# Peptides against a protein of PDB entry 7AE7, part 30

Target 1, 321 residues: chain A of PDB entry 7AE7
Amino acid sequence: KVYKDLREFLEVLEQEGQLIRVKEEVNPEPDIAAAGRAAANLGKNQPAVFFEKIKGYKYSVVTNVHGSWQNHALMLGLDKNTSTKDQFYELNRRWDKFPVPPNVVKREAAPCKENVIDKDINLFEILPLYRINEQDGGFYISKASVVTADPEYPDDFNKLNVGTYRIQVKDRDRVGIQALAMHDIAVQLEKAEAENKPLPIAITIGNNPLVTFMASTPVGYNQNEYEFVGALQDGVPMDIVKSDLYDHLYVPAGSEVVLEGHIIPRVRTVEGPFGEFPGSYSGARLQCEVKIDRITHRTNPIFENLYLGIPWTEIDYLMAL

## One batch from the design tools (peptide; made by RFdiffusion4, then SolubleMPNN)

Design b1_p11_2_s1 (from b1_p11_2, 3 letters changed)
Fold by OpenDDE base, seed 3:
Structure b1_p11_2_s1 (fold): chain B 321 residues (1-321), chain A 11 residues (1-11)
Amino acid sequence: as target 1 above (321 residues)
Amino acid sequence: PPEPQVRTFEP
């Protein structure tokens, strides 16, 4: 099975008994994080947790989508009981199919383009934001696939980067982003900042599960994550679409939410603290700031966010492959 | 270098 979007994957997770649907209204805090911890305590078969109703918000949240080896098997379109060894073997076999170029779809065919917000941007109207940990200095978007390009080679598709970065919400239309020197985005940002130019960015949320997987998997600077998604789909191309603001940035056609904007050059603002693991906080530090200039989203967008907690968590599964 | 993570032990 190949998935076009998060919704097709969530349907399969529910059919396979790997998704819990919470239909009652919950408080964003502490209920979402508490339910994530409860799901983690179910042992090896940790389900995704889908919250239909969050008090004070219009839309839904899903957590722990990649939170088990069963969910990883299903992501690969395998039987949920496929061994970790056989999953690894199949992953490696499919990896050798790289590159599998994506299909560029028309704007009208891309579900991520169903709705547009280009004025009075407010992230809190689109995303049911919550503190993941009690001591977090704010709300985090922890499972976004962030699209950037090389500003010296904007038309080189092989230098298009899709990565996962720690993102703190700073205001209605501003986010902090952690661009570490080991990440490809840091190379691209350095080039833009040398010229005092903004770096174009698209922050994509609620994707095809293999996009999220590849965005969390380090690849070469001259390798495109979408071409690996096609390889991991056993040679079936994924669907991408041009961003609305930038002709050189492509986003997953099925994204639930796309935040389009720019990294502000030579600006650093306080970000954090964040509880990356139980009993360990990353202190507050100066980080890059993104201005959000446009949002596109599916009707009734699902906010996919990481569950972070006691190992083994969703992040441990994403990093273990 | 990654900034040192402060381990806060709750007792």
Scores: peptide ipSAE 0.006, ipTM 0.480, DockQ to the pose 0.041
Fold by OpenDDE base, seed 4:
Structure b1_p11_2_s1 (fold): chain B 321 residues (1-321), chain A 11 residues (1-11)
Amino acid sequence: as target 1 above (321 residues)
Amino acid sequence: PPEPQVRTFEP
């Protein structure tokens, strides 16, 4: 089984008994984080948690999508009871199929293009934002697949990076991003900032599960994560589409939300604290700032977000294979 | 929608 988008995966999770659907209205805080903790604490068969109604918001949240070995097996299109050993074997077998180039679809064929916001941008109208932990210094987008390119080689598809970075919401149309020196985005940003130029960025939210997996998986700087997604789909190409603002940035065709914009050169603003994957808070730091210039989104977009806390959490499953 | 809460924790 291959998934074109998050929705196809959530349908399979629900069919397999690996999704809890919360139909009652919840408070963004503390209910989402409490449910994420509760799901993680089940110790086995941890389900995704889908919140249909969130007080003060129009759209839904899903968390813990990758939060178990069963969900991980299903992501690979395997039986949910596939052993971790057999999942790892199959992952490695498929990894050797790299590269599998993606299909570039037309704009009109991409579900992420169903709706456009190009003025009066307000992230709070599109994303049901909440604090993942009570002591977080703000609202985080913790499970985005962030697309950037090498500004020196913008047409080199092998240098197109799809990574997962800590993103704090700063304003209606601004986010902080943690671009650490060990991340491929930091190399690209350094090149842009050397020339005092913006770095083009597309922050994609709610993807087919293998995009999210590959965005959290370190690969070589000259390796494209989408070509690994095709490999992990057992040789079935994934669908990508050009961003609206940038001809050289490609986003997953099925993304729930795409935030297109730029990293503001040589600007640093306070970001954090945030509850990290070790169950410890990072200090507040000066981090990069992204201006959001355009949003594209599916109708009734699902905000996929990750709970971070005391191990073992969803991030530990994303990093374990 | 809730307003962005920028909590500046001064050390």
Scores: peptide ipSAE 0.008, ipTM 0.419, DockQ to the pose 0.629
Fold by OpenDDE base, seed 5:
Structure b1_p11_2_s1 (fold): chain B 321 residues (1-321), chain A 11 residues (1-11)
Amino acid sequence: as target 1 above (321 residues)
Amino acid sequence: PPEPQVRTFEP
């Protein structure tokens, strides 16, 4: 099985008994985090948790999508009972198919383009934001696939980076991003900031599960994560679409939400604290600031966010392969 | 980038 989007994956998770659907209205805090923790306590077969109704918000949240070995097997289109060993062998076998170039779809064919917001941007109207951990300094977007390019080589598709970064919501149309020096985004940002130019960015939320997996997997600076997604789809290309603001940025065609904007050059603002692990908060630091300039989204967008709780957390599964 | 292709997304 190959997935076009998050929705096709959630359907398979539900069919396989790997999704809990919460139909009652929940409070954003503490109920989302509490239900995630409760799901983590179900042992090794941790399901995704889908919250249909969140008090004060219009849209849904899903957590723990990658939060088990069963979910990882299903992500690879394998039987949910496939051993971790056999998953690893299959992953390696498919990895050798790199590169598998993506399909660029027309704007009209891309579900992420169904709705547009280009004025009066308010992230709280699109994303059911909540504190993941009780002591978090704000609301985090923790499972976004962030698309950036090399400002010196914007047309070099091999330098197009799709990464996962810690993103704190700072205002209605602003987010802080943790761009560490070891990340490809930091190299690209350094080049932009040397010229005092904005770095174009697309923050994509609710993707094909292999996009999220590859965005969390370090690859070479001259390797495109989308070409690895095609490899991990056993040679089936993934579908991407051109961003609305930037000719050189491509986003997953099936993204639930796309936040298009720019990293403000030479600006640093306080970000954090965030609970990266239970009982371990990263200190507040000065981090980059992103201005959101345009949103595109699917009708009734699903906010996919990381479950962070008792180990093994969703992040542990994403990093363990 | 590759040429634009029209694909149908299965619901």
Scores: peptide ipSAE 0.006, ipTM 0.384, DockQ to the pose 0.015
Fold by OpenDDE base, seed 2:
Structure b1_p11_2_s1 (fold): chain B 321 residues (1-321), chain A 11 residues (1-11)
Amino acid sequence: as target 1 above (321 residues)
Amino acid sequence: PPEPQVRTFEP
């Protein structure tokens, strides 16, 4: 099976017994993180956890979407009981189909364009934000697929980068982003900052699970993650749409939320701490700052966020490949 | 402030 969006994947997870639906109202803290930890303790078949109602917020949260080998098999459109060996074999077989170019859909056909916010931007009205770890210095968006381009070659689709980065919410319309020198975004930012120009950015949340997988998978600077998504879909192209602010940025057509904005050139602000692994906090550092200039979102957007906790978390499955 | 009640979610 191929998935157009997160919702089609969550439907399959629920049908396969790999999603727990929490229907009661929860507190954003500590209940979301506590329920994620409880789900991780269910053993080898860790389900996704979907929170329908969060106190003080309008919208839902889902966590642990990639948090098991069963969920990973289903992401590949395989039987949930497919062995890790056979999943790896199938992933490698499909990887050799690269490149599979995406379909560019019209704005009117893209679910991520159903609603627009272009003034009085407040991330807390769209995302049910919470602390993932008790000692976190703030709210994190930990599972976004971040789209940037090479500012010298903005029309070179092979240099369009889709990556996963640590994002701290700093204000209603501002986020800190961790752009490490080993990330393709850091190369693109260096070019923009050399000219004291903003770097255009689209932060996409709640995607097709293969987009999230590829955004967490290192590829070459001249390789487009969307073309690997098509390969991992066994040769079925994924659907992308042009961003509203930038002609050269394309986002997944099915994204739950798209934050369009810019990295502010030559500005660094305090970000962190964040608990990446049990017992290891990355200390507070000066990081880049993004201003959000426009939001597009699906009606009743689902906030997909990474579950972090005891080893065998979602990040361990995403990095073990 | 009341201690955050850790709700044990039973499966």
Scores: peptide ipSAE 0.006, ipTM 0.418, DockQ to the pose 0.034

Design b1_p11_2_s2 (from b1_p11_2, 3 letters changed)
Fold by OpenDDE base, seed 5:
Structure b1_p11_2_s2 (fold): chain B 321 residues (1-321), chain A 11 residues (1-11)
Amino acid sequence: as target 1 above (321 residues)
Amino acid sequence: PPEPKVLEFEP
């Protein structure tokens, strides 16, 4: 089984008993985080948690999408009871299919382009933002697949980076991003900042689960994560579409939300704290700031966000491979 | 504020 988008994966999770649907209206705080913790306490078979109604927001949230070995098996299109060993074997077998180039679809064929916001941008109107941890210094987008390119080689598709980074919402149209020196985005940002230029960025939310998986998996600087997604789809290309603002940035065609913008050169603002692990907060630091210039989104977009709670957390599964 | 709903998920 191959998934075009998050929605097809959530349908399979629900069919397989790996998704809990919360139909009652919840408060964004503390109910989302509390429900995530409750789901994590279900042991090894932790389901995704889908919140249909969030007080003060129009749209839904889903958490813990990758939060179990069963969900990982299903992500690979395997039986949910596939052993961790057999999942690893299959992952390695498929990895050898790299590269599998993506299909570039037309704008009109991309669900992420159904709606456009190009003025009066307000992230709170599109994303049901909440504090993941009680002591978080703000609202985090913790499961975004962030697309950037090399400013010196913008047309080199092999240098197109799709990564997962800690993103704090700073304002209606601004986010802080943690670009650590070891991340490919930091290399690209350094090149842009040397020239005092903005770094083009697309922050994609609610993707095909293998996109999210590959965005969290370190690869070589000259390796494209989308070509690994095609490999992990057993040789089936994924669908990508050109960004609206940038000719050299491509986003997953099925993304629920795409935040297009730029990292402001040589600007650093206070970001954090964030509870990366239970009882462990990374302190507040000066981090990069992104201006959001355009949003594209699916109708009734689903905000996929990382569940961070009692171990095993969703991040533990994403990093365990 | 309304009290947090403790969602008890029974297995």
Scores: peptide ipSAE 0.000, ipTM 0.438, DockQ to the pose 0.031
Fold by OpenDDE base, seed 4:
Structure b1_p11_2_s2 (fold): chain B 321 residues (1-321), chain A 11 residues (1-11)
Amino acid sequence: as target 1 above (321 residues)
Amino acid sequence: PPEPKVLEFEP
């Protein structure tokens, strides 16, 4: 089984008993995090948690999508009871199929293009934002697949980076991004900032699960994560679409929300603290700032966000591979 | 192109 988008995966999770649907209106805080913790307490078979109604917001949240070995097996299109060993064997077997180039679809064929916001941008109207941890310094987008390119080689598809970075909401149309020196985005940003140029960025939210997995998986700077997604799809290309603002940035065709914008050169603002790990907060630091210039989104977009709580967290499953 | 990294399960 291959998934075109998050929705197809959530449908399979629900069919397999790996998704809890919360139909009652919840408060963004503390109920989302509390329900995530409750789901984590169900043992090793942790379901995704889908919140249909969030007080003060129009749209839904899903969390803990990658939060179990069963969810991980299903992500690979395997039986949910596939052993971790067999999942790993299959993952490695598929990994050797790299590269599998993506299909570039037309704009009109991409679900992420159903709606456009190019003025009066307000992230709070599109994303049901909440504090993941009680002591977080703000609202985080913690499971975005962030697309950037090498500004020196914008047409080199092998240098197109799809990574997961900590993103704090700073304003209606601005986010802080943690671009650490060890991340490929930091190399690209350094090149842009050397010339005092903006770095083009597309922050994609709510993807097919293998995009999110590959965005969280370290690969070589000259390796494209989308070509690994195709490999992990057992040789089925994923669908990508050109960004609206940038000819050289491609986003998953099925993304729930795409935030297109730029990293503001040589600007640093306070970001954090954030509870990356249970019982530890990363300190507040000066981090990069992204201006959001355009949003494209699916109708009734689902905000996929990371569950953080008691180990094993969703991040542990994303990194354990 | 560089060889793909083989993923390993962290224990």
Scores: peptide ipSAE 0.005, ipTM 0.425, DockQ to the pose 0.017
Fold by OpenDDE base, seed 1:
Structure b1_p11_2_s2 (fold): chain B 321 residues (1-321), chain A 11 residues (1-11)
Amino acid sequence: as target 1 above (321 residues)
Amino acid sequence: PPEPKVLEFEP
C-alpha cells in the first residue's frame, strides 16, 4: 500500500483501529495536549488522535500519526502487527532502491493548490495553533517538512533539502525556525546571508507519512529526501509540485498546508522555550525568522502536529527508525 | 485556566 497524502493514511489508520476521532468541540488548550497524553497512556498500540472541532478555529488537528509501531507498519503498507524486526528488514530492503525520482505534477493536479492566500496572511486562520506543552513560550509547528535549496545551485535537484525543524509562530505572518549548524538548511542559509539575500523556503504541513519520516531522517547534502520516499514506497514515485513563488522549490503535491516565504537575512529573534522532552525545556535562543508571503492549502486543511508525552513519544518512533 | 476536558477514549 502506498499513500498519496496524509488523508489516505488517516483513512487506513481509522480502518485499522489506529485512529481516535474526537467529534466534540475541544478547547485548543489544554484539551489537545491532554487528549494526546491520554492516548499515550493507551499502551503500546497508541492511536493517532483526530480533533474535528476546535473552539475558535475553523479546521482540524491530528496528532500522534507516527506514535506507534503499528502506525509505522501501516506507513510501510505492512500488516499492523508486523514485528519491529521485520519492519526494519523491509525498510532496509527498500532503502537500497534509492534513488526513485518523484513525479512532477501540474499545479492544477496538486491538492495543496486548492486554495491560495496571498493577502492579509494570518496563520491563526489556517492552523488551529495551541501550546503543545504547558510551559511552551508560544505556539509550535513541530511536524512540518521544510523545503529549501542551495542558493548557489538552485537547479540541482539533489541539493533540494526536505527537513524537520522546530518552528515557533511569532506573528500572523512570521515564524521562528531552528536552523542548527549541523543541518543542511544552515549551510544553505549561510550562503544566502553571505550575500545578504533572503533564503526561499516552503514549510509544508500534513504530508504523506513517508515524507514526514524522511524529513526527520538525516541524509547526505547531495541526496534528495523525495527520492528516498520513492524507495520506501518500494519503487513507486511520490508526487511533487513546483512552489508558487519559487521555480526551484518543489513541495509534496498532497500537502494539507504550504507556507511559502523567505528566511530574513541576518535577523535573529528570541525563540522558545519548548518542551522537547518530558520535564526538559530547551532554553530561549536567538533563531532565524521566516516571513510568510503566500499560503496554499487543501480545502478543510488538517493541521498535523507532533505529540510530546511520556516515552515512547512520537519523536522517539521517528528517531528510532 | 479552563479545566481540561477529560476525553474518555473508548477503546
Scores: peptide ipSAE 0.006, ipTM 0.443, DockQ to the pose 0.030
Fold by OpenDDE base, seed 2:
Structure b1_p11_2_s2 (fold): chain B 321 residues (1-321), chain A 11 residues (1-11)
Amino acid sequence: as target 1 above (321 residues)
Amino acid sequence: PPEPKVLEFEP
């Protein structure tokens, strides 16, 4: 099975008994994090948790999408009971198919383009934001696939980077982003900041699960994550679409929400603390700031966010591969 | 403060 978007994957998770649907209205805090912890206590076969109604918000949240070996097997389109060994064997076999170039679809064919917000941007109107950990210094977008390009080579598709970074909400139309020197985004940002130019960015939320997987997997600076997604789809290309603001940025056609904007050059603001692992908070640091200039989204967008809590969290599964 | 509703997932 190959998935076009998050919704097709959530349908399969539900059919396979790997998704819990919470239909009652929940409070953003503490109920989302509490229900995630309760799902983690169900043992090794941890389901995704889908919250249909969140008090004070219009839209839904899903967590723990990658939170088990069963969910990883299903992501690869395998039987949910496929052994970890056989999952690794199949992953390695498919990895050798790189590169598989994506299909560029028309704007009219891309679900992420169904709705546009180009004025009076307010992230709280589109995303049901909550604190992931009780001691977090704010609201985080923890499972976004962030698209950037090399400012010196904007038309070099091999240098188009899709990465996962820690993103704190700072204002209605501003986010802090953690661009560490070991990340490809830091190389691209350094080039933009040397010229005192903004770095174009697209922050994509609620993707095909293999896009999220590849965005969390380190690859070479001259390797495109979308071409690995096609390889991991056993040679089936994924669908991408041009961003609305930038001719050189491409986003997953099926993204639930796309935040288009720019990293403000030579600006650093306080970000954190954030609970990256149980019992370890990364302290507050000066980090980059993104201005959001445009939002595109699917009708009734699903906010996919990372589950963090007890050991064997979703991040432990994403890093174990 | 209301106690967090432990969502007991019925199997």
Scores: peptide ipSAE 0.005, ipTM 0.455, DockQ to the pose 0.027

Design b1_p11_2_s3 (from b1_p11_2 with D5V D10E)
Fold by OpenDDE base, seed 3:
Structure b1_p11_2_s3 (fold): chain B 321 residues (1-321), chain A 11 residues (1-11)
Amino acid sequence: as target 1 above (321 residues)
Amino acid sequence: PPEPVVREFEP
């Protein structure tokens, strides 16, 4: 099975008994994080947790989508009981199919383009934001696939980067982003900042599960994560669409939410603290700031966010392959 | 939230 979007994957997770649906209204805090911890306590077969109703918000949240080896098997379109060894063998076999170029779809065919917000941007109207950890300095978007390009080679599709970065919400239309020197985005940002230019960015939320997987998997600077998604789909191309603001940035056609904007050049603002692991907080640091200039989203967008809690966490599964 | 102190990053 190949998935076009998060919704097709969540349907399969529910059919396979790997998704818990919470239909009652919950408080964003502490209920979302508490339910994630409860799901983690179910042992090796940790389900995704889908919250239909969050008090004070209009839209839904899903957590722990990649939170088990069963969910990883289903992501690969395998039987949920496929061994970790056989999953690894199949992943390696499919990896050798790289590159599988994506399909560029028309704007009118992309579900991520169903709705547009280009004025009075407020992230709190689109995303049911909550503190993941009790001591977090704010709200985090922890499972976004962030699209950037090389500003020296904007038309080189092989240098288009899709990565996962720690993102703190700073204001209605601003986020902090952690661009570490080991990430491809840091190379691209350095080039933009040398010229005192903004770096174009698209922050994509609620994707095809293989996009989220590849965005968390380090690849070469001259390798495109979308071409690996096609390889991991056993040679079926994924669907991408041009961003609305930038002709050189492509986003997953099925994204639930796309935040389009720019990294503000030579600006650093306080970000954190954040509880990256149980009992360890990354202190407050000066980090980059993104201005959000446009949002596109599906009707009734699902906010996909990482479950961060007791090991094994969802991040441990995403990094273990 | 406290107003973000914008510091220009001097490299």
Scores: peptide ipSAE 0.010, ipTM 0.411, DockQ to the pose 0.093
Fold by OpenDDE base, seed 1:
Structure b1_p11_2_s3 (fold): chain B 321 residues (1-321), chain A 11 residues (1-11)
Amino acid sequence: as target 1 above (321 residues)
Amino acid sequence: PPEPVVREFEP
């Protein structure tokens, strides 16, 4: 089975008994993080946890979507009881199908374009933000697929990068992003900052589970993560759509939320602390600042977010394949 | 590389 979006995957997780639906209103803190900890402690069969109602917010949260080997089997469209060995063999067999070019869909055909916010931007109105870990210094977006391009080669689709980065909310329209020197985004940012230009960015939230997987998987600088998603879909192309602000950035057509904006050139602000793998806190660091200039989102957007803590957590599964 | 402008976090 191939999934177009997060919603089609969550439906399968629920059908397979790999999703817990919390229908009662919860507090953002401590209830979401407490339930994430409880799910992480369920052992080998850890379900996703879907929170329908969050006090003070309009929309829902889902956590632990990749949080088990059963969820990974289902992501690959295999039987949930498929062994880790057989999942690995199937992953490798499909990897050899690279490249599988994505389909570029029209704006009107992309679910991520159902709603637009281009003024009075407030991330708290769209995302049910909470502290992921007990001692986090702020609200984090930890499971976003971040789209950037090479500013010297904006039309080279092979240099389009889709990566996962630590993102702290700074203000209603600003986030900090951790761009380490070893990441492809840091190479692209260096080129933009050399000219004192903004780096165009699209922060995508709530994706097809293979997009989230590939955004967390290192590939070559001249390899496109979407072409690997098509390979992992056993040769079925994924659907992408042009961003609203940038002709050279493409986002997953099915994303729940797309934050379009720019990395502010030559600016660094204090970010952290945050609870990282393997359950340690990183100290405060100077990180890049992103201004959000436009939001597009699905109607009733689902905020997909990660829980971090003692292994085995969702991040351990994302890194172990 | 150009030196980054460090801004203090205004809460």
Scores: peptide ipSAE 0.006, ipTM 0.364, DockQ to the pose 0.069
Fold by OpenDDE base, seed 2:
Formats: sequence, C-alpha cells, structure tokens
Structure b1_p11_2_s3 (fold): chain B 321 residues (1-321), chain A 11 residues (1-11)
Amino acid sequence: as target 1 above (321 residues)
Amino acid sequence: PPEPVVREFEP
C-alpha cells in the first residue's frame, strides 16, 4: 500500500492494532509523555499513540508513529509481521529505483492548503505544544520535515533538501533550529549568511511516513528526498505542492501543518536543553532562529511529534534502518 | 562573514 498522507497511515495502524486511541482529555504535561512511556512498556509491538483531546488546545497529537518494526513494515506497505531481514531486503530493492520524481499538484488539490494564517501568527493555536522530557528547556517540534534550497541554485531540484532538525518553540511566531555543520541545511544557511540574506524555509509537520523516514535518512547534497520517497513507494511518485511564499520550495501536498518563514541571517539565540536520549541532555547552545511568516494547514490538523523515553524509542527505529 | 549576532531570549 502507498500512503498519500499521515491520516491514511494512521488508519492502517489502527486497523492493524498498531495504534492506541486515547479518547479522554489529557493534560499536555505530563500525560502525553507518560502515555508514550506506558505504550513503550507494552513490549516489542509498540503502537502509535493518538491523543484526541488535549486540555487547553483545539487539536490532536500523535506520537510513536515509527516506534516499532511492525509500524516500519506497514510504512513500507508490507505485512506487519514481516521480519526485519525481509524489511531491509525490500527497502534496499526499492532504494535502487531512485530517482522517482514527485508529482507537482495544483494548490487547490493540496490538503495542506485548506486553511491559511497570514497575520497574528500563534503556534500555540495550531500545535498542542508540550515538554517531551521533564527537564527540556521548552517545547519542541521533533519530527518535522524541513524544506530548504540552495540560495545560489534555487531552481536546482536536486539540491532541494528535506531534513529533520531539532526545533524549539521560542515565541508565538519564532522557533530555534539546530543546523549542525554536518547537515545540508547548514551549507545552504552559510551561503545565505555570507550575503546577509534570509534563508527561505518550510517546516512541515504530520507527513506521509516515508517523507518523515527520508527526512531522517542522510542522502547526498545533490539528491532529493522526495525522489527517494517515490523509490520507497515501489516507483509510485509522491505528491508535492509549491509553497505559498516561495516559488522554489515544494512541500508534501498532504502535510497536516506547514510553517513557512525564514532563518534570520547572522542571529543566534539560546536553545535547549533537550533530552535526545534517556539520561542524556544536549546542553543549551546558541542556535539559528526562524521567523514564521505564514501557516497553511489541514482542517483539524494532527500534531505528529517524536516519542522520547526509555530505550527502544522511536528514534532508535528511525536510525536502525 | 561577520559573526552571528548573539541575543538572549527575553520571554
């Protein structure tokens, strides 16, 4: 099976018994992180956890979407009981189909364009933000697929980067982003900052599970993650749409939320701490700052966020393939 | 390029 969006994948996870739906109202803290930890304690077949109601917020959260080998098998459209060996064999077989170019859909056909916020931007109105770990220095968006381009070659689709980065919410319209020198975004930012120009950015949340997988998978600087998504879909192209602010940025057509904005050139602000692993906090550091200039979102958007907790977290599965 | 401007976040 191929998935157009997160919702089609969550439907399959629920049908396969790999999603727990929490229907009772929860507190954003500590209940989301606590319920994620409780789900991780269910053993090897860790389900996704979907929170329908969060106190003080309008929208839902889902966590642990990639948090088991069963969920990875289903992501590949395989039987949930497919062995890790056979999943790896199938992933490698499909990888050799690269490149599979995406379909560019019209704005009117893209679910991520159903609603627009272009003034009085407040991330807390659109995302049910919470602390993932008790000692985190703030709220994190930990499972976004971040789209940037080379500012010298903005029309070179092979240099369009879709990556996963640590993002701390700073203000209603501002986020900190961890752009490390080993990330393709850091190369693109260096070019923009050399000229004291903003770097255009689209932070996409709640995607097709193969987009999230490829955004967490290192590829070459001249390789487009969307063309690997098509390969991992066994040669079925994914659907992308042009961003609203930038002609050269394309986002997944099915994204739940798209934060469009810019990295502020030559600015660094305090970000962190964040608990990346149990008992391991990356300390507070000076990081880049993004201003959010526009939001597009699906009606009743689902905030997909990374589950972090005891060993065998979602990140352990995302890095193990 | 000049070093990035460092600012503290005031909440």
Scores: peptide ipSAE 0.008, ipTM 0.451, DockQ to the pose 0.057
Fold by OpenDDE base, seed 4:
Structure b1_p11_2_s3 (fold): chain B 321 residues (1-321), chain A 11 residues (1-11)
Amino acid sequence: as target 1 above (321 residues)
Amino acid sequence: PPEPVVREFEP
């Protein structure tokens, strides 16, 4: 089984008993985090948690999508009871199929293009934002697949980076991004900032599960994560589409939300604290600022966000494969 | 390159 988008994966998770649907209206805080903790307490077979109604928001949240070995088996299109060993075997077997180039679809064929916001941008109207941890210094987008290119080689598809970075919401149309020196985005940003130029960025939210997995998986600077997604799909290409603002940035065709914009050159603002691990907060740091210039989104977009609570967290599963 | 412009959050 291959998934075109998050929705196809959530449908399979629900069919397999790996999704809890919360149909009652919840408060963003503390109920989302509390329900995530409750799901984590269900043992080794942690379901995703889908919140249909969130007080003060129009749209839904899903969390803990990658939060178990069963969910990882299903992500690979395997039986949910596939052993961790056999999942690793199959992952490695498929990894050797790299590269599998993606299909570039037309704009009209991309679900992420169903709706456009190009003025009066307000992230709070699109994303049901909440504090993931009680002591977080703000609202985080913690499971975005962030697309950037090398500004010196914008047409080199092998240098197109799809990574996962900590993103704090700063304003209606601004986010802070943690671009650490060890991340490929930091190399690209350094080149842009050397020339005092904006770095084009597309922050994609709610993807097919293998995009999110590959965005969290370190690869070589000259390796494209989408070509690994095709490999992990057992040789089935994934669908990508051009961003609206940038001809050289490609986003997953099925993304729930795409935030298109730029990293503001040579600007740093206070970001954090964030509870990356239970009982450990990263200090507040000066981080990059992104201006959001355009949003594209699916109708009734699902905000996929990371569950952080008790080890084993969703991040532990994303890092363990 | 010149150091990044720090915008302090005034509380």
Scores: peptide ipSAE 0.005, ipTM 0.379, DockQ to the pose 0.071

